# Peptides against a protein of PDB entry 5EIB: the designs that were tried, part 154

Target 1, 366 residues: chain A of PDB entry 5EIB
Amino acid sequence: VDLEPGTMDSVRSGPFGQIFRPDNFVFGQSGAGNNWAKGHYTEGAELVDSVLDVVRKESESCDCLQGFQLTHSLGGGTGSGMGTLLISKIREEYPDRIMNTFSVMPSPKVSDTVVEPYNATLSVHQLVENTDETYCIDNEALYDICFRTLKLTTPTYGDLNHLVSATMSGVTTCLRFPGQLNADLRKLAVNMVPFPRLHFFMPGFAPLTSRGSQQYRALTVPELTQQMFDSKNMMAACDPRHGRYLTVAAIFRGRMSMKEVDEQMLNVQNKNSSYFVEWIPNNVKTAVCDIPPRGLKMSATFIGNSTAIQELFKRISEQFTAMFRRKAFLHWYTGEGMDEMEFTEAESNMNDLVSEYQQYQDATAD
Target 2, 366 residues: chain A of PDB entry 5EIB as posed
Amino acid sequence: VDLEPGTMDSVRSGPFGQIFRPDNFVFGQSGAGNNWAKGHYTEGAELVDSVLDVVRKESESCDCLQGFQLTHSLGGGTGSGMGTLLISKIREEYPDRIMNTFSVMPSPKVSDTVVEPYNATLSVHQLVENTDETYSIDNEALYDICFRTLKLTTPTYGDLNHLVSATMSGVTTCLRFPGQLNADLRKLAVNMVPFPRLHFFMPGFAPLTSRGSQQYRALTVPELTQQMFDSKNMMAACDPRHGRYLTVAAIFRGRMSMKEVDEQMLNVQNKNSSYFVEWIPNNVKTAVCDIPPRGLKMSATFIGNSTAIQELFKRISEQFTAMFRRKAFLHWYTGEGMDEMEFTEAESNMNDLVSEYQQYQDATAD

## One batch from the design tools (peptide; made by RFdiffusion4, then SolubleMPNN)

Design b2_p17_8_s4 (from b2_p17_8, 7 letters changed)
Fold by OpenDDE base, seed 5:
Structure b2_p17_8_s4 (fold): chain B 366 residues (1-366), chain A 17 residues (1-17)
Amino acid sequence: as target 1 above (366 residues)
Amino acid sequence: AEAKAAANRAKLAEARA
């Protein structure tokens, strides 16, 4: 789905364009112009019913519908505005199904779009209320991984999207292969989301290796375990050491010893015990899939529900506040019929979310 | 556009209540 036709042409012309049904390409002509209000109230609102018709058709073809997965950017107008409108409409029609998102967070290091803090804040307000699970894929973190870890001097969107694809493949492993932990979206929510509003995940992937170092690297379970818990491997720009893990899932892929995995997972928890809440029993879950990812002997994917995610929301909030105090570009949103009160409500709800994460960070077992 | 946006806001507010 896009409000611009050119995106659909790019997907269709790509190496995997034929995996999607032609009838499932829904697109507009005018775009959102990086404006959340165009995506949510005007241009996107004209297209949303056509998307819902496709969603209904695909849902009716499912033997057992678990829920929905949306991949979108929070910095743009379409992914943010229309994406959150679509989430709301799907939630209304399918209130008993899981709403899962892969939400790409904006960064000034990656994009020159000045209104991204507005689009992101307005989107987070919707995601807090209308999603059950949200993977926070932060362009800030992806850029830093590409530059510092992968040694790419000028990271591209292609380089960032490669990390996104690896992460998405990793976190969906248990959904795609039988007999795994979190084999459905609801089980994932039960294991990962102890409090309904605190459903924003910090993903990570290992191995991350520069091209120059690949030939010298042995892939081992200890190295994978160490890397996926390293702050430098987090795909959200948060330091887990500044917060506490509420819940963790680790997904190993490839031929390895289950015993060795369990030993290394126990060791990393013990070494980092101060960074876990003590009042959630058995809050670390581990899965092993014998099928490695393409091109690797083994990998590990990390899913963390951490109170450190508040750093991401604080960054967005600070950028939002700096613009909103000046009423900068506000007329672009109000001119699409948006109310200024929605900015204040979105800011408030995001600040409340930050406060909730801090409260649970500071909570102790009685 | 403004009338359509206002109608969409009202529908979204009702769905959230």
Scores: peptide ipSAE 0.124, ipTM 0.774, DockQ to the pose 0.370; fails the geometry check
Fold by OpenDDE base, seed 4:
Structure b2_p17_8_s4 (fold): chain B 366 residues (1-366), chain A 17 residues (1-17)
Amino acid sequence: as target 1 above (366 residues)
Amino acid sequence: AEAKAAANRAKLAEARA
């Protein structure tokens, strides 16, 4: 789905374009112009019913519908505005199904689009209320990985999207292979989300590999485990040492000893015990899949529900506040029928979420 | 645009109630 036709043509002409049904390409002509309000209330609202018709058709063809997975950006107008409109409409029609998102967080290091903090804040407000689980894929973290870890002097969207693809492949491993931990979306939510509003995940991946770097790195289970818990391997720009893990899932892929994995996972928990809440029993889950990812002998994917994710929301909030106090570019949103109150409500709800994370970070076992 | 946005907000509010 897009509000511009050119994206659909690029997907259709791509290496995998033929795996998608032609009728499932729903697109507009005008685009959102990086405006959340165009995506949510005007241009996107004109297209949403056509998307819902496709969603219904595909849902009816499912033998067992678990839920929905949306991949979108929060910095643009289409992914943010229309994406959150779709989430709301799908949740209304399918209230008993899981809503999962892969939400790409904007960064000034990656894009010069000045209104991205508005689009992100307005989107987070919707995601808090209307998703069950959200993977926070942060362009700040992706840029820092590309620049600092992968030594790319000028990271491209192609480099960032390679990391996104590796992460998405990692976190969906248990859904794609039988007999694994979190084999369905509901079981993932039960294991990862102890409090309904605190459903924002910090993903991580090891080993980190650049596109075209055929660096065959032979990694061991200890090295994978250590890298997976390293803040430099997190796809969200948060330091886990500044918060506490509520829940963790670790997904190992490749031929390895389950005993060695369990030993290393116990060791890393013990070493980092101060960064876990003590009042959630059995809050670390581990899976091992014998099938490695393409081009690797082994990998580890991390899913963390950490109170440190508040650092990401604080960054967006600070950027939002710096523009909103000046009423910068508000006329672009109000011209699409938004009220300034919608901005204040979104900011308030995101700040409440930050306060909730801080409350559980400071909580002790009675 | 404003009238359309207001109508969409109203529909979303009704569906959330």
Scores: peptide ipSAE 0.020, ipTM 0.582, DockQ to the pose 0.385
Fold by OpenDDE base, seed 2:
Structure b2_p17_8_s4 (fold): chain B 366 residues (1-366), chain A 17 residues (1-17)
Amino acid sequence: as target 1 above (366 residues)
Amino acid sequence: AEAKAAANRAKLAEARA
């Protein structure tokens, strides 16, 4: 789905374009112009029914519909505005299904799109209310990984998207292979989301490898475990040491000893015990899949529900507030029929989310 | 644009109620 035809043509002409049904390409002509309001209320609203028709058709063809997975950006108008409109509409029609998102958070290090803080804040407001699970894929973190860890002088969208794809492949492992922990979206939600609003995940991946790097040094289970819990491996620009893990899932892939995995997972929890809440029992889940990622012998994928995720939302909120106080570009949104209250409500809800994370960070076992 | 936005807001509000 896109409001621009060129994006769809790029996907269709791409190496995997043939895996999608031609009738499932739904696109507009005008784009959203990086405006959430165009995505949500005007251009996107004109296209949404056509998307829902496809969603219904595909849902009816499922033997067992678990839910939906949306991949979108929060900085752009289509992914943010139309994406959140779609989430809302799908939730209305399928209230008993899991809504899962891969939400790409904007960063000034990656994009010069000045209105990204508005689009992100307006989107987060919708995600808080209408998703069950949201993987926060932060362009800030992806850029920092590419630059600092992968030593890429000028990270490209291709480099960032490689990290995204590796992470998405990792977190969906249990859904794609039988006999795993979190084998369905609902089980993942039960294990990862102790409080309904606190459903924003910090993903991480090990080993971090650049696209086209030929020599994959086989990492050991200890090295994978250590890297997976390293803040430098997080795909969200938050330091887990500044918060507490509510829940964690670790997904190991490749041929390895379950015993060694369990030992290393216990060791890393014990070493980092101060960064876990003590009042959620069995809050770390481990899965091992014998099938490695393509091109790797072994990997580990991290899913963290951490109160440190508030750092990401604070960053966006600060950027939002600095623009909104000046009413900078606000007329682009109000011209699409928005009012200033929608901005204030979105800001408030995101700040409430930050406060909720802080509350649970500071909570002790009574 | 405003009419489309208002109509969409109304639909979303009804669905949230």
Scores: peptide ipSAE 0.077, ipTM 0.754, DockQ to the pose 0.348
Fold by OpenDDE base, seed 3:
Structure b2_p17_8_s4 (fold): chain B 366 residues (1-366), chain A 17 residues (1-17)
Amino acid sequence: as target 1 above (366 residues)
Amino acid sequence: AEAKAAANRAKLAEARA
């Protein structure tokens, strides 16, 4: 789905374009112009019914519909505005199905789109209310991984998207292979989301290795475990050491000893015990899938629900507030039918979310 | 992407003038 036709043509002409049904390409002509309001109230609102018709058709073809997965950017008008409109409309029609998102957070390190803080804040407001599970994929963290860990001097969107694809493949492993932990979206939600509003995940993938170091790197369970819990490996731009994990899932892939995995997972929890809440029992879940990802002998994917995620929201909030106090670019949103109150409500809800994370960070077992 | 960034920078410059 896009509000611009050129994206669909690129996908269709791509190496995998034929795997998608032609009728499932829904696109507009005008684009959103990086404006959330165009995505949500005007251009996107004109297209959303056509998307919903496709969603209904595909849902009816499912033997057992678990829910929906949306991949979108929160910085751009289509992904942010139309994406959150679509989430809302799907939630209204399918209130008993899981809504899962891969939400790409904007960063000034990656994009020059000045209104990204508005688009992100307005989107987060919708995601808090209308999603069950949101993987926070932060372009700032992705850039830093590419630059620092992968040793890419000039990270591209291709390099960032490679990390996103590896992560998406990792977190969906349990859904794609039988007999795994979190084998359905609802079980994942039950294991990962102790409080309904606190459903924002910090993802990570291991191994991440620079091209120059690949030949020298052994892939071992200890190394995967160490890397996936490293603050530098988080695909959300927050330090887990500044918060506490509410819940964690680790998904190992490849031929490895379950005993060794359990030992290493216990060791990393014990070593990092101060970074876990003590009042949620059995809050770390581990899965092992014998099938490695393509091109790797083994991998590990991390899913963390951490109170440190508030750092991501604080960053967005600070950027938002600095623009909103000046009423910068508001006329582009109000001209599409938005009220200034919607900005204040979105800011308030995001600040409330930050406060909720802080409350649970500071909570002790009574 | 660069063309969109350039267009956004141009609109920003116009909005700051």
Scores: peptide ipSAE 0.007, ipTM 0.390, DockQ to the pose 0.029

## One batch from the design tools (peptide; made by RFdiffusion4, then SolubleMPNN)

Design b2_p18_1_s1 (from b2_p18_1, 11 letters changed)
Fold by OpenDDE base, seed 5:
Structure b2_p18_1_s1 (fold): chain B 366 residues (1-366), chain A 18 residues (1-18)
Amino acid sequence: as target 1 above (366 residues)
Amino acid sequence: SAAKTLARTAEALARRAA
C-alpha cells in the first residue's frame, strides 16, 4: 500500500515483486507529502476502503487468522498517517485479532524532513491505543550501528533496511517455524506485554553484519548471548542500563546445545540482575530454532520490553514540543482538516506513556 | 480510541468535500 504509484512499481520490479498478488497492490496518485494529516484524514482516507477490501479478502482465505502485521515509517505521511488509519479501521472490524507493527522511528541523523516529530508523535498516540505489539526500529540506532559498529562512512537506506530485514526475520522466527516459543501473535503478547499500554519492544540482533560482507564470524553461544544484551546491538536508541526489563525473549537460530543456551542465558540474567524487575517471575523466555538464517551458522535475536524505551519517546517529545510551541508548519496539518487539539492530545498521551514506564521502573516488590 | 479517530476522519473528509 502506498499513496504514490512509483513505490508499487519499485516493489514489482524488485527481486521479490512476483511474491505479491497483483490485486493486492493498492496505491494512490497524489502522495502524502510527508504530512500525517494527508495520510490520515484526506488522501489516505480516500484510499482506505480499497485497502480494507483486500484485507477482508485475504482474511477470509486464512484457515486461522491470528492477526495483522503492519510495516511502516513514522516519519513520513503515508506510513504514519495512512498506516495508523488502517490500524484503526482493522481494529474496529477485527477487535479480537492481534495488531502487530514494525514501526520505524525517525531520526534527524537520517532524514532532513522537518515535520517528522509531528508525524511520529501523532502516530505513537495511535499505536498506544490500537496496537498490541510494536517493534520500535529506530533509524538513529540503525545509523549508529552502521556508522560505529559496521564502520560504514556514509550509511544508506539500503544499509539501514538490511538491519531492519535481519531484525524482522529474527523476531518472526517463532511464527514461521512450528513448535517454537511464542509460535503465535497472542502468545507473544501474553509473554511480552504484562501491561496493555507498555507494548513497545526494543529489538536486537547478533551477529551484526553488513550487506555483502563475506566475513561471517562464526559466533559461539556465549558470544551471541553477550552481544544480544549489549546496548550497541539494540535497534532502538535506548540504553537498557538506564531502565529495567519487564520482559525479554531471546531467539537463537542454528545448531547449538540447548543446555549451553540455558546456561548462558542464566549467566547473563545473573550478571545484569539489576536491570530486570524483580516482581515479574520468569520474565525471560528463550527459544532455539535449528534452522539458521541464510548466510549465518548461528544468530540470536533479542526482544526487550524495557522501561528504557522512554528515552526514545522523550527524544521525539522534546523535538515535537520545540516545534509545536512555535506553531511551526501547523497550517499544513490544519489545512487538511485536522484539529489542533489532536496535537495536544497526542503529546499528552506520549508523556503519560513515559510516566507509566517510569512508574514501573521505580516499582519494588512488596 | 479507534472509534474517535474514525469519527474525526469522517468529519475531516466532510470538511474537504465541502
Scores: peptide ipSAE 0.036, ipTM 0.737, DockQ to the pose 0.748
Fold by OpenDDE base, seed 3:
Parts: C-alpha cells; sequence; structure tokens
Structure b2_p18_1_s1 (fold): chain B 366 residues (1-366), chain A 18 residues (1-18)
C-alpha cells in the first residue's frame, strides 16, 4: 500500500514481486507530502476502504488468521498517517486479532524532513492504543550500527534496510518454523507484554560484523549471546543499562547445543541482573531453531521489552515540543482538517507512556 | 510496589477518559 504509485513498481520489479497478487497492490496518486494529516484524514482516508476490501478478502482466505503485521515508517506521511488509520480500521473490524507492527522511527541523522517529529508523535499516539506488539526499528540506531559496528563510512538506505530485513527475519522465525517458542502472535504478546500499553520492543540481531572482521570472528553461542545483549546492537536508540527489562525473548538459529544456549542465557541474565525487574519471574524466554539464516552458520535475535525505550520517546518528544512551541508548519496539518488539540493529546499520551515506563523501572518487589 | 504503579496507571487512564 502506498499513496504514491512509484513504490509499487519497485516491489513488482523485485526478486519476490511475483509472490504478491496484482489486485493486492493498492496505491494513490498524490502522495502524503510527508504530512501525517494527509495520510490520516484526506488522501489516506480516500484510499483506506480499498485497502480494507483487500484485507477482508485475504483474511477470509486464511484457514487460521492470527492477526496482522504492518511495516511502516513513522517519519513520512503515508506510513505514519495512512498506516495508523489502517491500524485503527483493522482494529475496529478485527478486535480479537493481534496487531503487530514494525515501526521505523525517524532520525535527523538519516532524513532532513523537518516534520518527522510531528508524524512520529501522532503515530505513537495511535500505536499506544491500537497495537498489541510494536517493534521499534530506530533509524538512529541503524545508522550508528552501520557506521560504528559495520564500519560503513556513508550508510545508505540499502544498508539500513539490510539490518531491518535481518531483524524481521529473526523475530518472525518462531512464526515460520513449527514447535518453537512464541509460535503464534498471541503467545508472543502473552510472553512479551505484561502491561498492555507497554508493548514497544527493542530488537537486536547477532552477528553484526564488519566486512573486514568477518574472517576473524568465530560464530559461537557465547559470542552471539554477548553481542545480542550489547547496547551497541540494539536497533532502538536507547541504552538497556539506563532501564530495566520487563521481558526478553532470544531466538537462536543454527546447529548448536541447547545446553550451551541455556548456560549462556543464564550467565548473561546473572551478569546483568540489575537490568531486569525482579518482580516478573521467568521473564527471559529462549528459542532454538536448527535452520540457520541464509549465509550464516548461526544467528541470534533479541527482543527486549525495556523501560529504557523511554529514551527513544523522550528524543521524539523533545523534537516535537521544540517545533510545536513555535507553531512550525501547523497550518499544513490543520489545513487537512486536523485540530491543534490532537497534537497536545498525542504529546500528552507519549509523555504518559514515558512516565509509565519510569514507574515500572522504579517499582520494587515490595 | 507493582500495585501502586498499577493504581497510578489506572488514574492516568481515568484522567484521559474524562
Amino acid sequence: as target 1 above (366 residues)
Amino acid sequence: SAAKTLARTAEALARRAA
């Protein structure tokens, strides 16, 4: 789905473009112009019914519909505005189904789009209310991984998207292979989301290795375990050491000893015990899939529900507040039928979410 | 305690619904 036609051609021409039905390509003509309100109230609202018709058709063809997975950006107008409109409409029609998102967070290191803080804040407001699971894929963290860890001097969208694809493949491993932990979206939600509003995940992937260091790096369970818990490998721009994990899932792939995995997972929890909440028992879950990812002998994917994710929301909130106080570009949103009150409500909701994370961070067993 | 945190969350939600 897009409000621009050109993005559909890139998908069709891709190596997997033929797996999608032609009738499932729904697109507009005008685009959103990086405006959330165009995506949500005008251009997106004109297209949403056509998308819902496709969603209904595909849902009816499912033998066992678990839920929905949306991949979108929060900095643009289409992914943010129309994406959140679509989430709302799907939630209304399918209230008992899981809503899962891969939400790409904007960064001024990656994009010069000045209104991204508005689009992100307005989107987060919708995601707090209408999603069950949100993987926070932060372009700032992706850029930093590419630059610092992968030693790419000038990271491209291709380099960032490679990390996104590896992460998406990792977190969906249990859904694609039988007999795994979190074998369905609902089980994932039960294991990862102890509090309904606190459903924003910090993903991570290992191994992340620069091209120059690939020949010198052993792929071992201890090294994968150490790397996936390293703050530098988090694909959300927050430091886990500044918060506490509510829940964690680790997904190992490849031929390895289950005993060694369990030992290393116990060791990393014990070494990092101060970074876990003490009042949620058995809050770390581990899965092992014998099938490695393509081109690797072994991998590990990390999913963290951490109170440190508040750093990401604080960054967006600070950028939002600095623009909103100046009333910068507000007329672009209000001109599409949006009320200025919706900005204040979205800001308030995000600040409440930050406060909720902090309260659970400071909570003791007593 | 977790109970006090849950109570504060409920109060915050109630303030939004008002």
Scores: peptide ipSAE 0.030, ipTM 0.548, DockQ to the pose 0.034
Fold by OpenDDE base, seed 4:
Structure b2_p18_1_s1 (fold): chain B 366 residues (1-366), chain A 18 residues (1-18)
Amino acid sequence: as target 1 above (366 residues)
Amino acid sequence: SAAKTLARTAEALARRAA
C-alpha cells in the first residue's frame, strides 16, 4: 500500500515482486507529502476503504487468522498517517485479533524532513491505543550501527533496510518454524506485554559485523549472547542500563547446544540482574531454532520490553516540543482538516507513556 | 481507542468537505 504509485512499481519490478497478488497492490496518485494529516484525514482516508476490501478478502481466505502485521515508517505521511488510520479501521472490524507493527522511528541523522517529529508523535499516540505489539525500529539506532559497528562512512537506506530485514526475519522466526517459543502472535503478547500500554519492543540482532572483520569473527553462543544484551546491537536507540527489562525473548538460530544457550542466558541475566525487574517471574524466554538465517551459521535475535524505551519517546517529544512551541508548519496539518488540539493530546499521551515506564522502572517488590 | 480515532477522522473529513 502506498499513496504514491512509484514505490509499488519498484516492489513489482523487484526480485520478489511476483510473490504478491497484483490485486493486492493498492496505491494513490498524490502522495502524502510527508504530512501525517494527509495520510490520516484526506488522501489516506480516500484510499483506506480500498485497502480494507483487500484485507477482508485475504482474511476470509485464512484458515486461522491470528492478526495483522503492519510495516510502516513514522516519519513519512503515508506510513504514519495512513498506517495508523488503517490500524484503527482494522481494530474496529477485528477487535479480537492481534495488531502487530514494525514501526520505523525517524531520526534527523537519516532524514532532513523537518516535520518527522510531528508525524512520529501523532503516530505513537495511535499506536499506544490501537496496537498490541510494536517493534520499535529506530533509524537513529540503525544509522549508529551502520556507522559505528559496520564502519559505513555514509549509511544508505539500503544499508538501513538490510538491518530492518534481518531484524524482521529474526523476530518472526518462532512464527515461521513449528515447535518454537511464542509460536503465535497472542502467545507473544501474553509473554512480552505485562501491561497493555507498555507494548513497545526493543529489537536486537547478532552478529553485527563490518565487512572487513567478517572473515576473522568466530560465531559462538557466548559471543551472540553477549552481543544481544549490548546496547550497540539494539535497533532502538536506548541504553538498557538506563532502565529495567520487564520481559525478554531471545531467539537463537543455527546448530548449537541448547545446554550452552541456557548456560549463557543464565550468565548474562545474573551479570545484568540489576537491569531486570525482580517482581515479574520467569521474564526471560529463550528459543533455539536449528535453521540458521541465509548466509550465517548462527544468529541471535533479541526482543526486549524495557523501561529504557522511554529514551526513544523522550527524544521524539523533545523534537516535537521544539517545533510545536514555534507553531512551525501547523497550517499544513490544520489545512487538511486536523484539529490543533490533537497535537497537544498526542504529546500528552506520549508523556504519560514515558511516566508509566518510569513508574515501573522505580517499582520494587513489596 | 480506535473508536475515538475514527470519530476524529469523520469530523476532519466533514471539516474538509465544508
Scores: peptide ipSAE 0.121, ipTM 0.783, DockQ to the pose 0.833; fails the geometry check
Fold by OpenDDE base, seed 1:
Parts: sequence; C-alpha cells; structure tokens
Structure b2_p18_1_s1 (fold): chain B 366 residues (1-366), chain A 18 residues (1-18)
Amino acid sequence: as target 1 above (366 residues)
Amino acid sequence: SAAKTLARTAEALARRAA
C-alpha cells in the first residue's frame, strides 16, 4: 500500500514482486508529501476503503487469523498517517485480533525531512492506543550500527533495510516454524506485554559483523548471546543499561545445543541482573529454531520490552516540542482538516507513556 | 481511541468535500 505509484512499481519490479498478488497492490496518485494529515484525513482516507476490501478478502481466506502485521515508517506521510488510519479501521472491524507493527522511527541522521517529529508523535499517539505490540526499528540505531559495527562509511537505505529485514525475519521465526515459543501473536503479547500501553519493543540481531571481519568471526552461542544483549546491537537508539527490562525474548536459529543456549542465557541474565525488573517472574523467554537464516549458520534475535525505550520517545518529543512551540509548518496539517489540539493530545500521550515507563523502572518488589 | 480517530477522519473528509 502506498499513496504514490512509484513505490509499488519498485516492489512489483523487484526480485520478490511476484510473491504478492497483483490485486493486493493498492496505491494512490497524489502522495502524502510527508504530511501525516494527508495520510490520515485526506489522501489516505480516500484510499483506505480499497485497502480494507483487500484486508477482508485475505482475512476470509485464513483458516486461523491471528491478527495483522503492519510495516510502516513514522517519519513519512503515508506510513505514518495512512498506516495509523488503517490500524484504526482494522481494529474497529477486528477488535479480537492482534495488531502488530514494525514501526520505523525517524532520525535526523538519515533524513532531513523537517516535519518527521510531527509525523512520528502523531503516529505514536495512535500506536499507544490501537496496537498490541510494536517493534521499534529506529533509523538512528540502524545508521549507527551500519557506521560503527558494520564499518560502512556512508550507510544507504539499502544497508538499513538489510538490518530491518534480518530483524523482521528473526522476530517472526517463532510464527513461521512449528513448536516454538511465542508460536502465535497472542502468546507473544502475553509473554512480552505485562502492561497494555507498554507494548513497544527494542529488537536486536546477531551476528552483526563487518565485511572485513566476517571471515575471522566464529559464530558461537556465547558470542551470539553476548552480542544480542550488547547495547550497540539494539535496533532502537536506547541504552538498556539506562533502564530495566520488563520482558525479554531471545530467538536462536541454527543447529546448536539447547543446553548451551540455556546456560548462556542464564549467564547473561545473571551478569545483567541489575537491568531486569525482579518483580516480573520468568520474564526472559528463549526459543531455539534448528533452521538457520539464509546465508548464516546461526543467529540470535532479541526482543526487549525495556523502560529504556523512553529515550527514543524523549528524543522525538524534544524534536516535536522545538517545532510545535514555533508553530512551524502547522498550517500544512490544519489545511488538511486536522485540529491543532491533536498535536497537544499526541504530545501529552507520548509524555504519559514516558512517565509510565519511568514509573515501572523505579518500581521495586516492596 | 480508534473510534475517536475515525470520527475526526470523517469530519475532515466532510470539510474537504465542502
């Protein structure tokens, strides 16, 4: 789905374009112009019913519909505005199904789009209310991984999207292969989301290795486990050491010893015990899938529900506030029929979310 | 809530059509 035809043409002409049904390509002509309000109230609202018709058709073809997965950006107009409209419409029609998102967070390191803080804040406001689980994929973290860890001097969208694809493949492993932990979206939500509003995840992937060092790196369970819990491997620009994990899931892929995995997972929890809440019992879950990802012998994927995610929301909030105080570009949104009050509501709700994370960070077992 | 968002969307669309 897009409000521009060119993105759909790129997907269709791409190496995987044929895996999608032609009738499932729904697109507009006008685009959103990086305006959330165009995506949510005008251009996107005109297209959303055509998307819902496809969603209904595909949902009816499912033997057991678990829920929905949306992949979108929060910095743009289509992914942010139309994506959150679509979430609301799907939630209304399917209130008993899980709403899962892969939400790409904007960063000034990756894009010079001035209005991204507005689009992101308005989107987060919708995600807090209308999703059950959201993977926060932060372009800032992806850029930093590409530059620092992968030793890419000039990271491209292709390089970032490679990390996104590896992460998405990792976190969906349990859904795609039988006999795993979190084998359905509802079980994932039960294990990962102790508090309904606190459903934003920090994903991570291992191995992350530069091309120059790849040949010299052993892929071992200890190394995967260590790298997976390293702050530098988080796909959200947060330091887990500045917060506490509410819940964690670790998904190992490849032929490895379950015993070794359990030992290493216990060791990493013990070494990092100060970074876990003690009042949520059994808050770390581990899965092992014997099928490795393509091109790797083994991998580990991390899913963290950490109070440190507030650093990401604080960054967006600070950027939002700096623009909103100046009323910068507000006329672009209000001209699409949006109320200025919705900016204040979105800012407030995101700040409330930050406060909720802080409350549970400071909570003790006493 | 989704219902409030959808109501505002409908109002915005109505304003655009007018």
Scores: peptide ipSAE 0.198, ipTM 0.837, DockQ to the pose 0.736

